# Designs tried in a protein design run: peptides against a protein of PDB entry 7RZF. Part 199

Target 1, 358 residues: chain A of PDB entry 7RZF
Amino acid sequence: PFQEEHLKQLYKIVPIKDIRNLYVTFPIPDLQKYYKSNPGHYLGHLIGHEGPGSLLSELKSKGWVNTLVGGQKEGARGFMFFIINVDLTEEGLLHVEDIILHMFQYIQKLRAEGPQEWVFQECKDLNAVAFRFKDKERPRGYTSKIAGILHYYPLEEVLTAEYLLEEFRPDLIEMVLDKLRPENVRVAIVSKSFEGKTDRTEEWYGTQYKQEAIPDEVIKKWQNADLNGKFKLPTKNEFIPTNFEILPLEKEATPYPALIKDTAMSKLWFKQDDKFFLPKACLNFEFFSPFAYVDPLHCNMAYLYLELLKDSLNEYAYAAELAGLSYDLQNTIYGMYLSVKGYNDKQPILLKKIIEKM
Target 2, 358 residues: chain A of PDB entry 7RZF as posed
Amino acid sequence: PFQEEHLKQLYKIVPIKDIRNLYVTFPIPDLQKYYKSNPGHYLGHLIGHEGPGSLLSELKSKGWVNTLVGGQKEGARGFMFFIINVDLTEEGLLHVEDIILHMFQYIQKLRAEGPQEWVFQELKDLNAVAFRFKDKERPRGYTSKIAGILHYYPLEEVLTAEYLLEEFRPDLIEMVLDKLRPENVRVAIVSKSFEGKTDRTEEWYGTQYKQEAIPDEVIKKWQNADLNGKFKLPTKNEFIPTNFEILPLEKEATPYPALIKDTAMSKLWFKQDDKFFLPKANLNFEFFSPFAYVDPLHSNMAYLYLELLKDSLNEYAYAAELAGLSYDLQNTIYGMYLSVKGYNDKQPILLKKIIEKM

## One batch from the design tools (peptide; made by RFdiffusion4, then SolubleMPNN)

Design b2_p20_8_s3 (from b2_p20_8, 9 letters changed)
Fold by OpenDDE base, seed 3:
Structure b2_p20_8_s3 (fold): chain B 358 residues (1-358), chain A 20 residues (1-20)
Amino acid sequence: as target 1 above (358 residues)
Amino acid sequence: MKLSEDSQKELEIVFRILLQ
């Protein structure tokens, strides 16, 4: 375990590549024995969320961060880390203290709301989907992975332990949140801007770095992180599939799309899956407008319309992606193309959301 | 998101430094 002298440290690290990353890390107890509840996954799901009112949404709106990842990582023997990692913009590199302040404001929001059983249930359902449809791993990698995890899991649970959540443990979620405090922080900033400003070298890769104590005034600023009204818990993910039924192949199934509807305003083609037998579908729509490409003005208006439509759908994009749904919107010389792909169960919900924004 | 191989190496280096 880290002693108090090892906490509140800042590491300035010179990368080989031109990258800008921030790692806000917290030493936490070894949570491996709590794999059935996985409180670090619950917190990683919320802290790493990309929807409206998320930490990433706010930091991205300020132009400071491109991407965010939250979660637990194995440490040395007997402890783990909770990590918030962000990809920094050039501007974000100048605002690291304020980025970390926003992280603590979000963590304070999670404390104020308390553990949510419905969020745990969504994590459980998402993991169950991921487990059910996991790709076949390479045998050597799989066997080595299984051999490694046999030290932590009963043999009967080894195949499922990484995916199946079973126990909602609000006490463990609160316990981890209590470790996510400024007094426990270890920060790493990775940037070429630290070249020639380092005094240490990492032994394994020769990576140059500087270690310094975080000033007490900065720690106090983070300790006084109030509730930021921009931060909200995510809404329930309405796109998580629950029905995985695969319909039998129709006797008259064609190897090519068949015209199943023909009207003055629409044609519909259908092809049943005869190869993969997955509870997935691809919906493709071509919209035709005689005005879309009549002149440069109409072309630009059609482009701007789709950009506005995409922006209006951003609130659903991440939730759909988590649930294994995707959509695509493109301008065509005839008008607009829409594609909806993924698990078929909730595709009508996503399609309805798209059409309601059109 | 699966981190790229490069991001994984960077993460490994960062963690080696953070474990010192």
Scores: peptide ipSAE 0.351, ipTM 0.863, DockQ to the pose 0.417
Fold by OpenDDE base, seed 1:
Structure b2_p20_8_s3 (fold): chain B 358 residues (1-358), chain A 20 residues (1-20)
Amino acid sequence: as target 1 above (358 residues)
Amino acid sequence: MKLSEDSQKELEIVFRILLQ
């Protein structure tokens, strides 16, 4: 376990590549025994959320961060880390203290709202989907991974253990949240801007770094993190599939798409899946407009319209992605193309959301 | 999001430093 002297440390690390990363890390207890409740996954899901009112949404709005990942990672024997990792912009590198303040404001929001059983249930459902439809990993990688897991899980649970959420344990969520405090922080900043400003060398790779104590004034600022009204819990993910029924192959099923509707205003082609037998569909829509590319002005207007449409759909993009749905919107020389792909069950919901924004 | 291979290597280095 890290002693108090190892906490509240800042590491400035020189990368080989021109990258800017921030790692905000917290020593936490070994949570392996709590795999059935997985409180670190619950917190990682919320902290790493990309929807409206998320930590990432706020940090992106300021131009400081491109990407964010939150979650637990294995540490040394008897402890783990909770990590919040962000990809920093050049401007974000100048605002690291403020970025971390926002992290603590979000964590404070999670404390104030308390553990949510519905969020746990969504994590459970998402993991169940991921397990059920996990592509067969390459056998060698899978066998090595399973061999490692055998040390931690009962043999009967080894195949499911990584995805098994069974027990809602609000007490364990609160316990982990209690470790996510400024007094327990270890920060690493990775940037070439630290070149020539380091005093230590990592033994294995020769990575140059500097270790510094985080000033008490900065720790106090983070300890006094208020509730930022911009931070909200995510809304329920309406795109999570619940029906996985695979319809029988129709006797009239063709190897190619068949024209099933032909009208003056629309043609519809359909092909049933005869190969994969997954509860997935691909919906493709081509919209034709005689005005879309009639002149440069109309082309530019059609482009701007599509960009605005994409921006208006960003609120659903992450939730859809988590649920194994995707959409694509493109300009075509004749108008617009829309594609919706993934699990078929909730595709109508996503399609409706897209149409409502058009 | 799956970290790129490069991001994984950097993460490993960062973790080695953080474990010191």
Scores: peptide ipSAE 0.347, ipTM 0.863, DockQ to the pose 0.450
Fold by OpenDDE base, seed 5:
Structure b2_p20_8_s3 (fold): chain B 358 residues (1-358), chain A 20 residues (1-20)
Amino acid sequence: as target 1 above (358 residues)
Amino acid sequence: MKLSEDSQKELEIVFRILLQ
């Protein structure tokens, strides 16, 4: 583990590529023995959440961050890191201290709310879905991966250990949260703006960097992170599938879409899956409007409408994606196209949300 | 999000530096 003299450090790193990244890292105990509860995954799920009231939502609203990832990573010598990684905008690069303040405000919110069993259950359910429908990896890659993890897991659990959550351990969540403190931080900023301002070189790749201590005043500012009223825990993900039943292939199943409804206002084609046998569906809707492309004004209005619709649906996009659902909205020369894809169980819920915003 | 191969290399470099 890092000694106190190795904490509260800032690394300014020159990248090979023109990228801007921030890594806020915390040394944590080795959590491998706690894989059944995976407290780092719980925290990574919340910190990395993209829904309303999330850390990312607020940082995006300020124009500072494009993407955010939170989670644990293996370290050296029997410790791990918890990492919050963000892709920085040019403006965000100027506001790193304030970005990190917002991270600590969010962490403080997590402390104030305490561990939530329902969030653990969602993580468990999401992991169970991911495991159940994991594509069969190529045998060679899979066997090599299994061989690597056999050192850490019982043979009976090797196949499932990465995915199966079994134990809600609020004590371990709190223990990790207690390590996510300003006094325990190691920060890396990656930007070409540090070129010519470095004093060290990394041995393996020749990467130029500078190391400096984070000022005590900045540490204190982060330690005094208040509750930001903009941060909220996510709502329950209503899109997580629970029914994975595959309906039997109908005797009259056609190899092509069959017209099953024909009315003056709508045509419906249906094709049952005869190949993949997954509890997934693709719903495709084409809306025809005689006004969509009458003139440039109507075209622009149709475009603007769709952009506003997409924006209004953004609150559901992440929750749907996590649950293995996606939607697509496009302008067409005849009007609009909507597609909803993924697990069929909760597609009606997502479709209803879309229609309510139209 | 799966990091691109290049982002993985950058991450590896960052972690090598952070482990020093």
Scores: peptide ipSAE 0.351, ipTM 0.863, DockQ to the pose 0.410
Fold by OpenDDE base, seed 2:
Order: structure tokens, then C-alpha cells, then sequence
Structure b2_p20_8_s3 (fold): chain B 358 residues (1-358), chain A 20 residues (1-20)
């Protein structure tokens, strides 16, 4: 375990690549024995959330951070780390103290709200989906997030931890949250801007770095992190599939889309999946308007409308992505194109949300 | 996304430093 002298440390590291990263790390007890409850995954899910009121949403709004990953990692010598990693903008590199303040404000929000069983259930359901399709889906489509978590966990631990969420343990969540304090922090900043400003060399790779104590004033600022009213718990992800039934192939299934509805206002084509046998669907809609491309003004209005529509749907984008759903909206010369793809069970919910914003 | 082999090395280096 780290002694008190090893806490409240800042490492300025010169990267090989031109990257700007911040690692905010906390020594935590070994939680491997608690894999059935996985309190580190629960906290990583919330801290790493990208929806409205998330830590990342606020840090992006300030132009300081591009990406954020939160989670547990194996440590050495019978301890683990909880890690918050962010990709920093050039501006974000100047605001590291403020970024970390926002992290502690979000952690303070998690303490104030307490452990939520519905969030645990959401993690369990997401993991059940991931497990069920792990071997069937080529790993291409794991979103950047699962990819980020996979970087901190051994693939085996991600696999075991994700699949075996069986026990809601609020006591363990609180125990980990109690370790996520400024007095228990180890910070690494990775940037080429530290070149020529280092005094140490890492033994194995020759990486140049500087170690500094974080000033007590800065620690006190983080300890006094108030509740930031911009931070909110995520809403329940309504897009998580629960029905994975694959309908039997119809005897009259056509190898091409069949016209199943033909009206003055709509045509509908349908093709059953005869190849993949996944509980997935692709919905494609083309909307026709005689005004969409009549003149440059209408074209610009149609473009602006679609951009506003996309912006209004951004609140669902992350939740849909986590649930294995996606949507796309495009202007066409005749009007608008909409696609909805992914698990079929909750596609009607996403489609309804899109239509309600139109 | 698998971190590029290089990004994994950078992460490993950061963690080696953080474990000192």
C-alpha cells in the first residue's frame, strides 16, 4: 500500500507521442473478491458517463477535455487503483486543477445521491447484453468507451466482472467513494510541454518525468469541492434490450425487400434476416418534401432544421450507443433520410424519441 | 478499440511511474 508520503503527488510525464492526457488515480483496496458486486464498475459507469449532467459533458462544454474514462485497474502488492483518465485539449492542459475540481464535485454528487440500485441493474443488464453477443459480434463495434474500459482492465477481468454482476453492495460503493478523496490522489499529466522541465528518468523505457507534491492549498480547494448544480445522475437507459428472441424465418421469405405497404403517402419494404440470425434490425426512412430543394433558402432551412434536430437528439445518443442502438439523419435532395440500427427490442422507443423531436 | 500497441506502452509507462 502507498504510504502517506506517496499520496498527493503530481507526475509530469513527457510522452513519446504528441498526446495530452490526465490520469487522476486513487489507491483502493483489492476488490477482486467483490467481483459479483463490482463497485468499481458501478462508479466507472457513472464517472465515465457521457450523457447530460455527466462529468464529461461539463468538461467538453468548457473545451478542456475530448474523452473521459473512469474505472478500476489492477494494482501491485494487493491493492488496486481507481482511475479517471481524460484526453486534454491544449486549453484543458492549462486548467488541470479546475478539471480535477470538477471531478471531485462529481464524486461529491455521487456521495450526496448515494448508491442507486437502478444504476446497478442497468450495469447488470448492459453486461448481460455484452456477454450474450461477445462471441457473435466481431469486436469492431465496441464503442470507444468499452474500448477505454478494456484498456484499464485485463480482458479477462472485464469479462468476468461484466458478466457476474449478481449482488448490489451499496456498502462497497460507499467504501470506494470514501477512497476517492483529494488526500488519496496521485495525478499524472502527460504532455510534450514538460520536455526539458523534468529531473527524473523512468528506468525501463527512459521516459522523462518530474515528481512534485501537490500544494496543500490545491488539495484544500479540492477538499472543499461543493455540489455543482450542473452535475446530475444519468436518467435510466430505456434503450437496453431485454428481449433477444429471434423470429423464425418465414417460409415465403424473399431474398430481397418485399413491398408490404403501398399507400398514397407511404411505401414500406421488408426483408427478414436470412444470414446473421441476430435480434437486430435496420430501419430506414426516406421523407419526401416538395420544398426541401426548391431553392437555396429552403435548402438552407432544411439543413438548419436537421442540425437542430440532431442537437435535440444528442441527449439520447450516448444511451442509445451503450444499448447497441444507433441512428443517422441526413439531408437528401428530396427531403430527409433517417436510419435506426441495432437491437430490435428498443428500436421503437428510439424511433418514438426521434419522431417526438421532429 | 485496442489501444494501439504504442498507447498501451504509454499507459504502461505511466503506471510504472505511478507505482514508484
Amino acid sequence: as target 1 above (358 residues)
Amino acid sequence: MKLSEDSQKELEIVFRILLQ
Scores: peptide ipSAE 0.329, ipTM 0.843, DockQ to the pose 0.295

Design b2_p20_8_s4 (from b2_p20_8, 8 letters changed)
Fold by OpenDDE base, seed 3:
Structure b2_p20_8_s4 (fold): chain B 358 residues (1-358), chain A 20 residues (1-20)
Amino acid sequence: as target 1 above (358 residues)
Amino acid sequence: MELSEDSKKELEIVFRILLS
């Protein structure tokens, strides 16, 4: 465990690659024994969320951050880290203090709302889906992984323990959240801008870095992080599949798409899956407009329309992705192409959302 | 996104520094 003198530290690290990253880290207790509740996963899901009112959405809106990940990582014996990692823009590199302030504002929002059982249930359901459809791992890799995790899990649970949440433990969520404080922070900034400004070298890779204490005034600013009204908990993920039924192969199933609907305004082709037997579908729509490519102006307007449509759908994109749904929108010489892919159960919901924005 | 188990090499280096 880190002593107080090891906390509130800033590391400025020179990368080999031209990357800009911020790591905001917190030493936390070893949570391995709490795998059934996995409070670090709960917090990682929320802090790492990409929907409206998320930490990432706000930091992107400011032009400071491109990507964000959050979650727990194994440390040394007897402790873990909780990590918030962001890919920094050039502008974001100048606003690291403010970025971290926003992180603490989001954490403060999580404290104010308290643990949500419905969020835990969504994490449980998402993990259950991931487990159910886990691809067959390579035997050697799988056996080595199992051998490693046998130190932490009962033999009967070793296959499921990484995926199956069983216990909602708000007390443990609050316990971890209580460790996510400015007084416990260890910050690393990775940027080539620190070249020639370092005084230490890491032993294993020769990575150059500088260690500094974070000023008490900065710590106090983060400690006084107010509730930012832009931060909100995510809405319920309506795209999480619950029905995984695979329909029997029809006797008249063709190896190619069959025309099942033919009208003056639409044609519909269908092909049943005869190979994979997954509760997944691919919906592909081609929209034809005589105006789409009639002239350069209409072409540009059609392009702009799709960009605006994509932007209007961003609120659903991440939730759909988490639930194993995806969509694609493209301009074609005839008009527009839409594709919806993934688990079939909630595809109608996503499709409806898309059509409502069109 | 949530932090994946597959940590990039950069993350490993950062953690080695943070653990030193």
Scores: peptide ipSAE 0.300, ipTM 0.873, DockQ to the pose 0.433
Fold by OpenDDE base, seed 1:
Structure b2_p20_8_s4 (fold): chain B 358 residues (1-358), chain A 20 residues (1-20)
Amino acid sequence: as target 1 above (358 residues)
Amino acid sequence: MELSEDSKKELEIVFRILLS
């Protein structure tokens, strides 16, 4: 474990590439033995969430952060790290202290709400989906990975251990949350702006960096992080599939899409899957309007309409993605194209949400 | 998103520094 002298440290790192990253890291106990409850995954899911009221949503709204990831990572023997990593904008690089304050405000919100069994259940369900439909990893990578995990899991559980959430352990979630404190923080900022301002060199790659203690006043500011009313727990993910039934191949199944509906206003083609046998579908809609591209004004209006539509759908995009659903909206020379792809079970829900915003 | 196991090289360097 890190001694107190190794905590509350700031590392300013010079990258080779023109990148701006912030890593807010916390030493945590080794959670490997708690794989059945996986409290680090629970927290990573929430802290890394991208929906309304998320940490990322707020940081994006300020123009400080482009992307955010959160979760546990293996450390050295006997400990792990919990990490919050963000891609910084140029402006965000100037507001690192305030970004970290917002992180602690979100963590404080998680403490105030306490562990949620329904969130754990969603993580469990998502992992079950991921396990059930895990693409056959390339055999070489899979065998090497299995060999590595055999050191941590019983042989009978090795295949499922990474995905097996069985036990809701609020006590362990709270235990990890208790480690996510300013007094336990190790911060790394990666930016070319630190070039010529470093005093150390990393031995393996020659990366230049500076290590500094975080001022006590800054630590206190983060310790006094209040509840920010903008932060909310995510809503339930309505897109998580529960039905994985594969319909039998119809006797009249054609090798190509068949026209199954032909009307004055619509044509519908259908092709049943005869190859993959997955509980997935692809819905494609082409909308035709004689006005969409009649002149530059109409073209611009159609473009703006789609941008506004996409923006209005952002609240569902992440939840759909987590559930293995995606949508695409494009302007076409004839109007608009919509595609909905992924697990078929909840596609009607996503499609309805899209149509309600149109 | 949640942190994936696939660490970019930049992340590896950062972790080496953080573990030093």
Scores: peptide ipSAE 0.297, ipTM 0.873, DockQ to the pose 0.439
Fold by OpenDDE base, seed 2:
Order: sequence, then structure tokens, then C-alpha cells
Structure b2_p20_8_s4 (fold): chain B 358 residues (1-358), chain A 20 residues (1-20)
Amino acid sequence: as target 1 above (358 residues)
Amino acid sequence: MELSEDSKKELEIVFRILLS
């Protein structure tokens, strides 16, 4: 629906709140009919990824961006938007052209690598987990949601259509990627720094803004985005649960943790879940060192060690989070505390990764 | 992170501007 004259536009918007946001938007075809393949979700997953070699990781390393989200959004009838939204630092506000260049470099990397079936499979598996463990909505909210969904999906698929990916369609992924070009971009920058520099007012909320054409030189710079060697596809997410079996409650299950191992070097307590009946576990480890709190030097070294350990584990944090796993590391007076929580199936994998970095 | 539906209000204003 956008004509060429509506493309390559920059909007400078004055917020009410003290926020700095960048919205890089692309008009795309209505993808609703392709819900079984959901190419916009595939691209949103990759562009919005937070792991090593991601767009966010590079933009954070530059000090320009705090957070990044990517994905499709409904526009009007017959079209959607693909959006990349970032929270800008003060420095990032000065580097918007460079930030967008990096976005196009990442998109170019996605084009160069082509559609990956394994990534689609991960999206499918993650959605299946989300579907299986979705919260029970209140009946009124649920009925209203279903009524809305009925406009888009066959009745038989309404319950699953939002979550179940069925078809890998590389052609549709490429089609959407072909719309993510500098010549199709609509950019919005939200910052109080534009106060007093606007010439338009939005009709509904009175939001002040300025509209400008993006210079052809800038568009050309983005069109010539090279392959930045820092950008990589994510590694396979090893933490996605596949086993959701709930073990039967033992007859002798205690309401409190029972000591199941007692050695000179370790004690282990166990309590079976008797309340939630979820395929989840909480692993808690307390490590004792006689040197951890002996003097200020050792305390500082223990602190530094833990910070370095946390930093070294950051590569797994996002993948674990996506898979419904979390970990926590804390200094204690006696040494260190480690907690691992979430779906039990892949907790041993995460625990092994943590221990390998220790 | 992937774009979720909940980030809608500030996004709604931006979208109204982008759709104008």
C-alpha cells in the first residue's frame, strides 16, 4: 500500500517519557495466510537473537544499544510491517545511521547464509513448548482471543495456529528478506532531543514529530552494506526440552528435603515436587572454600572470579532463557552459590556448561 | 528478543505516525 514516495522516510518523534528508541520498519505483504510456515517469526527470531554474533551483541559492544526486538506486526488490511526496534543509549542516538548499517549487514548475512531448516525446527520446538505450557487464561479473555483469531484461522486450527509451525518455506523467508531493503525503509527515532525541532503534530495524541526524506547517500551506504565478519548465525540451542515426563510421586515422598547423599566432600538433599506437577526442577549448589572470606584480598578475588565466570557464561544465557532455563551465581561468606532452574530435561547440559567454565 | 504484542502503546503512537 505504500507508494515509493512514502518509503525512505525518517520520522523524528518527541516522546512524553524520557526514552530513546529507534524503529526500523519495512512494509511487507500480509503473511497471515502463511501462518504454518511463519517466515516473519523465523526472521524475528534471528534478527532479535541475543547470542554471540547477533545484531544486539555487536550493537551492545559498541555501546549504542541496550535492547533489541525484531519481528512482524500487523499494519492495515493487506500489509504488515517487519520491525527492528532498539533502545538507544545517548551515544547510540548519535550513531543511528551506523546502527541501521549494522542492521543491513546482519540482514545481508541472513541472505548470504540462506534459510536454515534447523533454525525453523528450533522455532517449531520452542513454540511447541510454549503451547504445551501456556498459562490458562480466564474464560472471558480466552473467548475474546479466540473470537479474534477466528477471523484469521480455520476453526479446527484456531487453538494451535499461533504456535504450531508445520512447513519450512525457504521461498517465503527469502521473499520477506527481499523486502528488508534500504529502499523500502521507514525509520522512526524517538527522543526528547527533538523537542523544539518538530513541524508536525500527530492528530490523536498530539505527539510532535518531524518527517524527513532519508538522503540518497545514506540509502546508498545501507545498500552497499558489506558482510560484517562479526555477525554469525546462532549456534543450535542445546537447552530446548524434549522430554516432558512427570515422574510419579514416590510413596515415601517427604514434605521436606531428605538427605540422600552424605560424604566428606558433599551433602545432597532432595525433595520431589508434590504441588506443581511440572517437568521442572530447581538445582541449588553451595560451594564452600576456606579461602573465600579469609581476608579482603581473597574476598575481592572471589568476587572477580565470579564476575569473570558470569561473563564467560553469558553466551549461554539467552539460549537457556529461550528454552525456559535460568541460572544464578552468587558469592557467599563461605564461597559460592549456584542455582539452575527450569525444565529438568536439559538442566544437566546447562550445569555441565557451567562446571566446564569453572 | 522477538517482538511481542505487549509493547503496544508507545509502538502504537509510532505506528500511527508511520501510517499517516
Scores: peptide ipSAE 0.289, ipTM 0.868, DockQ to the pose 0.429
Fold by OpenDDE base, seed 5:
Structure b2_p20_8_s4 (fold): chain B 358 residues (1-358), chain A 20 residues (1-20)
Amino acid sequence: as target 1 above (358 residues)
Amino acid sequence: MELSEDSKKELEIVFRILLS
């Protein structure tokens, strides 16, 4: 375990590539024995969330961060790390202290709301879906992976332990949240801007870095992180599939799409899956407008409309992706194209959301 | 997103430094 002397440290690291990254890390206990409740996954799901009121949404709105990843990682024997990693903009590199303040404001929001059983249930359901439809790995790779994890899990649970949540443990969630404090922080900033400003070299790759203590005034600023009213818990993910029924192949199933509806305003083609037998569908809509490309003004208006539509749908994009749904919107020379793909069960919900924004 | 097991080389270097 890290001694107090190893906490509240800042590492300035020179990368080989032109990248700007921030790693906010916290030493946490070894959570391996708690894999059935996986409190680190619960916190990683919330801290790494990308929906409205998320940490990422606020940091993006400031222009400081492009991407955010949160979760647990193995450390040395007897401890792990909880990590919040962000890709910094050039402006974000100048606001690292404020970015970390926002992280602590979000963590404070999680403490104030307390552990939510419904969030745990969503994590459980998402993992169950991922497990159920996991692609078969190559036998050699699969066997090697299983052999490696047999050290950590009972033989009967090895196949499921990485995916299946069983126990809601609010006490363990709170225990991990209690470790996510400014007094326990280890920060790494990765940027070429530190070139020529380092005093240490990493032995394996020759990476140049500087280590310094974080000033007590900065730690105190983070300790006094208030509740930022912009941060909210995510809404329930309405796109998580619950019905996985595969309809029987029809006797008249065609190897090609068949025209099943032909009207003056619409044509519909359908092909049943005869190969994969998954509870998935692909819905493709092509819209034709005689006005879409009549002149440059109409082309620009159609482009702007699609950009505004995409922006208005951004609130659903992450929740849909987590649930194994995706959509695509494109301008075509004849109008617009819409595609909805993934698990069939909740596709009507996503399609309705898209139509409501059109 | 949640942290994936796929460690970027950059992440590995950062972790080596943080574990030193």
Scores: peptide ipSAE 0.292, ipTM 0.873, DockQ to the pose 0.436

